# Peptides against a protein of PDB entry 8OXM: the designs that were tried, part 81

Target 1, 371 residues: chain A of PDB entry 8OXM
Amino acid sequence: FKAEFRLAGGVNLPKIIDCVGSDGKERRQLVKGRDDLRQDAVMQQVFQMCNTLLQRNTETRKRKLTICTYKVVPLSQRSGVLEWCTGTVPIGEFLVNNEDGAHKRYRPNDFSAFQCQKKMMEVQKKSFEEKYEVFMDVCQNFQPVFRYFCMEKFLDPAIWFEKRLAYTRSVATSSIVGYILGLGDRHVQNILINEQSAELVHIDLGVAFEQGKILPTPETVPFRLTRDIVDGMGITGVEGVFRRCCEKTMEVMRNSQETLLTIVEVLLYDPLFDWTMNPLKALYLQQRPEDETELHPTLNADDQECKRNLSDIDQSFNKVAERVLMRLQEKLKGVEEGTVLSVGGQVNLLIQQAIDPKNLSRLFPGWKAWV

## One batch from the design tools (peptide; made by RFdiffusion4, then SolubleMPNN)

Design b2_p13_3_s2 (from b2_p13_3, 10 letters changed)
Fold by OpenDDE base, seed 5:
Structure b2_p13_3_s2 (fold): chain B 371 residues (1-371), chain A 13 residues (1-13)
Amino acid sequence: as target 1 above (371 residues)
Amino acid sequence: SERIEGILEELLS
């Protein structure tokens, strides 16, 4: 370990450390000191499995459909080491960094990222209609710029085109697999983009199996397909390459139903894998910037031994696990809202749900659905 | 976990 560390930005102040391996190679590692990385480690293994399924199928293999994975070493229930994805940047840092974000550079007359967030926070407790109206005003005055990522990084037109295709394929693969696994909390800091490959790296996998739907502000989209995400695909948007890659990924997932169900069942009943949403985690994920000041850690851990009978906790857990498995089976059968859909019908429904401004306007303002 | 990897290898073999 080098004696020098850098702070990565964020509430938990993760430390970036440079480590020399026994192989003499320097590796950057992110040390998180308050997060349970066991969930991330397990979800990375599930992504590796999904990648293996995608490599077995000729159509997905030819398209190089893969989810980017990283190594996670959990050290304790509250600490671990992440492989730092060298040569990646959070899409939020590229798009909405305060000083030099792409929105400010390319759209200087649009609303600032701060103005957009403020407007959406002001309506956070308002009706869905008021949220929708303000979201549409924000969207009108905050136009997509993510097309410029590939244009800035890839100056050769042929390379630019191939990288835009790689991006589009990465979005499609991660969107469908993320939907099948019920991956939530897909805010702009939890999605990295590789500056060399244009592929996405999904981090912070602590909201899975649709647990985002039980947050105080429930998640209303199956995956992140916001206007900037679509803008990065270029002129065809969600049509053509994206849709076809979603359909081919969904086809592989549906044809792998038994394998996926068996693995998820093992994971749901693993006592070392805490996938359930707890109230403290829910508060942390949807904490307001204003509420950070007053939560003095003086919650004495003492008194509320609510000894809920172990039996009632176990029965409640088992009923949640069973519902997760049933919903996973429905997704893998193409059952949406009680209707059996074809792969194309299911993918179309998911795309429509993900781009619907009514769904996007209902998300927690910290998710930044206008980006 | 090694157990999950083993199950994954078995299901993927």
Scores: peptide ipSAE 0.012, ipTM 0.586, DockQ to the pose 0.022; fails the geometry check
Fold by OpenDDE base, seed 1:
Structure b2_p13_3_s2 (fold): chain B 371 residues (1-371), chain A 13 residues (1-13)
Amino acid sequence: as target 1 above (371 residues)
Amino acid sequence: SERIEGILEELLS
């Protein structure tokens, strides 16, 4: 281990450490303190399974549809080592970094990311109509710029085109698999983009199995398909390559229903895999930047209310797990809102839900649905 | 967990 570490951004102050392996190779590792990496580790295994299913199918294999995975070594319930995704940048850092973010560079007359966040926070407790109006004003004055990622990184036109396709395929694969697994909306700091491959790496998988829908501000989109995410696909947006890759991914997932259900069932009932949303996790995920100061862990949660009979906790857990499995089965059958859809119909519905400004305007402002 | 890896191997075999 090198004696030097870099702080990665974020509340938990993860440390990037450079390690020399026994093979003499330098490897960057992210040491997360105070984070439960077990969920990330389990979700990486599920992604590897999904990748195996996608590689078995000739059409998805030919399209190189894969979810980028990273190595996770959980050391304890609150510590672990991640393989640092070397040569990646958070899309949020590229887009909305305060100093050199692409929005500031390419759209200097637009609202700042801070102004957008402030406007949306002011309406957070308002009606859906007021949220929608302010979201539309924010969107009008904060225009997409993520197209410039590939243009900056890939100067050769043929490489640029190939990398834009790789990005589009990566978004499609991760969106559909993310929907099946119920990952929901992904904060822009939890989506990394590889500066060489243009593929996405999803990190911090602490919300799965639609647990984002039970947050104080529930998720309203099946996956993150915000305006910048779409802008990175280029002129065709969600049409053509993205849609076809979503359809082919969904086809493989639906055709693998039994395998997916069996795996997810085992995971949901693994006592070491805490996928359930708890109030502290919910507060952490939707904490306001202003509230960072006061959460000293002096919540003596009085041990008294935890004496809900072990039987009632287990029954409540089992009923949540059963509902997750039932909803997963519905998704894999193409059941949406009580209607059985074709793969194309289901993918179309999901795309429309994900890009709908009404759904986006209802998201937690901290997740920056305008980016 | 090793159990998840074993189940994944069995289901992927």
Scores: peptide ipSAE 0.010, ipTM 0.577, DockQ to the pose 0.023
Fold by OpenDDE base, seed 2:
Structure b2_p13_3_s2 (fold): chain B 371 residues (1-371), chain A 13 residues (1-13)
Amino acid sequence: as target 1 above (371 residues)
Amino acid sequence: SERIEGILEELLS
């Protein structure tokens, strides 16, 4: 370990540490403090399994459909070491950085990211109708620019086209795998993009198994498919490559139902894997200061283990785990809203739900659904 | 972790 460290920013002030490996190579490590990295580690193992299933299938293998993974080493309940995703940037940093974000550079006459956020915060406690109207006004005056990521990074037209295709495939694979696992909290800082591959890396995997639906402001979309995410696909948007890659990923997931159910069952009943949403975690997720600058250190989440009677906790936990497994089985059968859908029908419904401005307008403002 | 890896390896073997 070098004696020097850098701060990576963000609420938890993760430390970037340079380590010399046994091979004499320097590797950057991200030391997260105050985060339970056990959830991330478990979800990375599930993603590796999904990748193995995708590599076994000829149609998904030919399309190079993978979800990007990273190494996680949990050190304690509140600390761990991540392999730093070298050459990745948060999509939020590229798009809506206050100094030189792509929206400001390419759309200087649009609303600022701050103006959009302020407008959506002002209506946060209002009706769904008022939220929808303000969201539509924000969207009209904040046009997508994520197409410029590949254009800036890949100047050769053939490379540009290949990287845009890699991006579109990565969005499709991560969207479907994320939906099957019920992955939530997909805000613009929890999704990184690799500057060399144009593939997405999903981080902070602590909201899984649809636990985002029990937040004080429930999650209303199956995955992030916002206007900038779609703009990065180019002129075809969700049609063509994205849709076909979603369908092929969903085919593999549905055909692997028994394996996926068995793995998720083991995870749900693992006493070392706390996937359940608690009120303190819910409060923390939806009170995150959007401004990286005001580090108020004072939320000691004291683990007050309220010793509720062990028997009533166990029965309530088992009923939640059973409901998660039942819902996972429904998804893998193509059961949506009590109707059995084909793979194409299910993927179409999920795309429509994810792009619906009514669903997007209902999200927590910190999710930045207009980006 | 290791137990999950072992179960994943068994299910993927």
Scores: peptide ipSAE 0.010, ipTM 0.582, DockQ to the pose 0.023
Fold by OpenDDE base, seed 4:
Structure b2_p13_3_s2 (fold): chain B 371 residues (1-371), chain A 13 residues (1-13)
Amino acid sequence: as target 1 above (371 residues)
Amino acid sequence: SERIEGILEELLS
């Protein structure tokens, strides 16, 4: 290990350390403290399985449909080593960095990211109608710019076109697999884009199996397909390549129903894999600026009342796991809102749900659904 | 992890 470390920024101040391997190669590693990396590690294994299923199918293999994975070595319940995604940038940093974000560079007369966030926070406790109106005003005055990522990084037109297709395929694959696994919406800092491949890397997989629907502000989209995510696909948007790649990914997932159910069942009942949402995790994920003041760690709440009978906890857990498995089975059968859909019908419904401004306006403002 | 890898290997073999 080199004695020098860099801070990667973000709330948890992860440390980038350079490690010299026994092979004499330097490897950058991200040491996260205070995060349970076990969920990330498990979800990376599930992504590797999904990638294997996608590689077995000729149609998805020809399209190179894969989810980008990273190596996670959990060292403890609160520490681990991540492979630092060298040559990646958070899409949020590219888009809405306060100093030199793409929105500020390309749209200097639009609302600032701060103004957008402020407007949406002011209506956070308001009606869905008021949220929708303010979201539409924000969207009108905060136009998408993510098309410029590939234009800045890939100057050769042929390379630019290939990389835009790689991006579109990566979004499609991660969206459909993310929907099947119930990852929901993703914070803009938890989606990295590879500056060389234009593929997405999803990090911080702390919400899975639709646990985002039980957050204080429930998720209303199946995956992140915001205006900037769509803008990165270029002029075709969600049509053509994206839709076809979603359909082919969904076809492989539906045809792999038994395998996916068996694996997810094993994961849900793994005592080492805490996928359930807890109130502290929910508060952390949707922390309001107003709530920062009162989180004095009152360490002293007496241990006494948490003796809920082990039997009632186990029965509650089993009922949650069964509901997750039933919902996964429905998704893999194409059952949406009690109706059996074709692959094309299901993918179309999911795309429409993900791009609906009414659904986007209801999301937690901290996750920046206008980006 | 290892148990999941083993199950994944068995299901993917």
Scores: peptide ipSAE 0.010, ipTM 0.551, DockQ to the pose 0.022

Design b2_p13_3_s3 (from b2_p13_3, 11 letters changed)
Fold by OpenDDE base, seed 5:
Structure b2_p13_3_s3 (fold): chain B 371 residues (1-371), chain A 13 residues (1-13)
Amino acid sequence: as target 1 above (371 residues)
Amino acid sequence: DERIKGILEELLS
């Protein structure tokens, strides 16, 4: 280990360490403190399994449909080592960094990222109609720029085109698998883009199995398919390559139903895997910038054993796990809102739900649905 | 393993 460390920023101030392996190779590692990396580790294993299923299918293998994975080594309940995703940047840092973000560079006369966030925070407690109107005003004055990511990084036109296709395939694969697993909290800091491959890396996998729907502000979209995400696909948008890659990914997931259900069932009943949303986690994920001052996490979990009979807690847990498995089975059968859909019908519904400005306007302002 | 844990605990303190 080198004696020097760097801070990666963010609330938990993770430390970037450089390690020299026994092979003489330098490897960057992210040391997270005060974070349970077990959920990330488990979800990475599920993504590796999904990648194995995608590689077995000829159509998905030919398209190189994969979810980017990273190595997670949980060390304790509150510490672990991540493979530092070298050569990746958060999409939020590229798009909405205060000094040099792509929106400021390419659209200097649009609203600032701060103005957009402020406008949406002002209406956070308002009606859905008022949220929608303000969201549409924000969107009109904050135009997408993510097309410039590939244009800045890939100057050769042939390479540029290939990387834009790699990006589009990565968005499609991660969107569908993320939907099947009920992956939430897909804000712009939890999605990295690889500066060499243009593929997405999803991090902070702490909201899974649709637990984002039970947040104080429930998640209203199946995955992140915001205007900048779509702009990165170029002129075709969600049509053509993206739609076809979603359909082929969904086909593989639906055809692997028994395998996916069995693995998720084992994980849901693993006593070492806490996937349930607790009130403290819910408050943390939707914390307001103004509330940063008072929540010193005196997470002294004083186990106030509220002696809810162990039987009632266990019955409640089992009912939640059963509901998650039932909903996963429905998704894998193409059951949406009580109707059985074809793969194309299901993918179309999910795309429409993800791009609907009414759904996007209802998200927590910290999710930055206008980006 | 223990040496790595100790370094990581010291880095996480």
Scores: peptide ipSAE 0.013, ipTM 0.417, DockQ to the pose 0.035
Fold by OpenDDE base, seed 2:
Structure b2_p13_3_s3 (fold): chain B 371 residues (1-371), chain A 13 residues (1-13)
Amino acid sequence: as target 1 above (371 residues)
Amino acid sequence: DERIKGILEELLS
């Protein structure tokens, strides 16, 4: 290890360390001191399994459909080491950085990222109608710019086109796999983009199995398919390559139902894997930036010794796990809202749900649904 | 192993 470290920023102030391996290669690592990385480690194993299924299928293999993975080494219940995703940037940093974000550079006359956030925070406790109206005003005055990521990074037109296809395939694969697993909390800082491959890396995998739906502000979209995410696909948007890659990914997932159910069942009943949403985690995920000052780190996790009768906890846990498995089985059968859909019908419904401004306007303002 | 633990404990402090 080098004696020096860097701060990565954010609330938990993760430390970036440089390590020299036994092979003499320097490797960057991210040390997190206040996060349970066990959830991330488990979800990375599930993603590796999904990648194995996608590589076995000829149509998904030809399209190079993969979800990007990273190495996670959990050290304790509150600490771990991540592989530093070298050459990645949060999509939020590229798009809405306060100093030199792409929205400010390409759309200087649009609303600032701060103005958009403020407007949506002002209506956070208002009706769905008021949220929708303000969201539409924000969207009209904050136009997408994510097309410029590939244009800035890839000057050769042939390379640019290939990288835009890699991006579109990565969005499609991660969206469908994420939907099947019920992955939530897909805000713009939890999605990285690789500056060389244009592929997405999903981080902070602590909201899974539709636990985002039980947040104080429930998640209303199956995955992130916001206007900037779509703009990065280029002129065809969600049509053509994206839709076809979603359909081919969904086909492989549905055809792998037994394998997926068996693996998720083992994980849901693993006593070392706490996937359930708790009130403290819910408050942390949906805290206001203004409330950051008073949450002293005295979240002693020891006070969860509420001795509820072990029998009632186990029965409640088992009922939640059974419900998660039932919903996973429905998704893998193409059952949506009590109706059995074809792969194309199911993918179409999910795309429509993800792009619906009524669903997007209901999300927590910290999710930045206008980006 | 112990040296890695000590460095990680110092980084987590």
Scores: peptide ipSAE 0.015, ipTM 0.421, DockQ to the pose 0.034
Fold by OpenDDE base, seed 3:
Structure b2_p13_3_s3 (fold): chain B 371 residues (1-371), chain A 13 residues (1-13)
Amino acid sequence: as target 1 above (371 residues)
Amino acid sequence: DERIKGILEELLS
């Protein structure tokens, strides 16, 4: 290890360290304290397996369909080391940074990111109709700009086209695999973009197996396919390359049903893998900026010694695990809302659900569904 | 292994 470290910022102040390997190569690491990295480590292993399935299929291999993965080494229940994703930026930092975000640079007369958030927070406790109306007003006055990411980074037209294609493939692959695994909390800070490859890196995998649906404000979309995510694909949007890459990814997932079910079953019943949503985690994920002052409960995992009868906890856990496995099996059979769909029909339904402004308007304001 | 753990524990403190 080098003697110097840097702070990455954020509440937990993760430390960036540089390590020299026995091969003489420098490797940047992120050291996190007070964070359970076990769920991230497990989900990275599942993504590596999905990548193996995608590489075995000729159609997905030819399209280079992969989920970007990073190395996670959990050290304890509250600490670990991450591979630092060098040359990545959060899409939220590029788009909606307060000082020099792409929305402010390219659309200076639109609403500020703060004005959009304020308007959506004001209606957070209102009807779905009022939320939809305000969301549509926000969307009208906050137009997408993510097309400019590839235009800024890739000046050569042939490279620009190739990178926009890589981006579209990465969104498609991660969206479908994320849907199958029930990956939630896909806010704009939990999705990084690689500045060299234009591929997405999904981080903070702490909401999986549709546990986002049991949040105080439930998640209403299968994956992030917001207006800026679509704008990054260029003029074809969700049609052509994106749709075909989703269909080919879904085809591989459905044809790998037995393998996926077996692995997820082992993970769901692993006593070391706490994937269930708890009330404290739910409150933390959907805290209001105004509530930040009082609730620094040290998540002392030691106060979980509420001796609820072990029998009632175990029966409740088993019922949730069974429900997750049943829903995973349905997805892999193409069962949506009690109907068996073709791969094309299922992918179409998921795209329509993800882009529906009625679903987007119902999300927690911190998810920033207008971005 | 143990030397790496000790360095990481010191960095996490």
Scores: peptide ipSAE 0.017, ipTM 0.435, DockQ to the pose 0.032
Fold by OpenDDE base, seed 1:
Structure b2_p13_3_s3 (fold): chain B 371 residues (1-371), chain A 13 residues (1-13)
Amino acid sequence: as target 1 above (371 residues)
Amino acid sequence: DERIKGILEELLS
């Protein structure tokens, strides 16, 4: 270990450390304190499984459909070590950084990220109609710019085209697997983009199994497919490559139903894996000051000894786990809103739900659904 | 973790 560390910013002040491995290689690591990395570690294992399923299928293997994973070593309920994703940047930092963000650079006459945030916060407690109207005004005056990521990073036209395809495939794979696992919408700081591969890395996996639907402001989208996310795909948007990669990923997930259910069942009943949303975690996820620098640490609330009878806690937990498994089984059967859909029908519904301005306007303003 | 890893490895085999 080198004696020096850097702060990565954020409330929990994660420490970047450089380590020399037994192989003589330097490795950068992020040490998080006051954060439970167990959920991240578990979700990385599930992503590795999904990647193995995707590699076994010829059509998904040929498309190189994978979820980017990183190493997580939980050390305690409140500490762990993450692999530092070297050569990645949060999409939020690239898009809406106050100093040099792409929106400010390419759209200097649009609303600032702060103005957009303020407008959406002012209507946060208003009707869905008022939220929708203000969201549409924000969207009209805050036009997408994420196309410029690949244009800035990849100057060669052939490389640029290949990297835009890699990005589109990464979004498709992570969107469908994220939907199956119930990751929901993702804060723009919790999606990293690799500056060399244009692939996404999802971090801070503290909301899974549709627990985002029980937040004070419930999630209304199956995954993040905002205007900037779509703009990064280029002129075809969600059509062509993205749709086909979603369909091929969904085919593999649905054909692997038994394996996925068995894995998730084991995880849901692991007494060491608290995936449930507690009120303090929910408040923390939606009351954080939007300091643009903050990795959203999953605060495990200390179990205040609410002397709920152990029997009532266990029965409530088991009922939530059963509902999660039932909903996972429905997703893997293509059951949406009581209707059995084909893979193409299910993927189409999910895309439409994710891009619907009515759904996006209802999200928590802190998740910046206009970005 | 190791138990989950073992189950995952067994289900992949």
Scores: peptide ipSAE 0.007, ipTM 0.456, DockQ to the pose 0.023

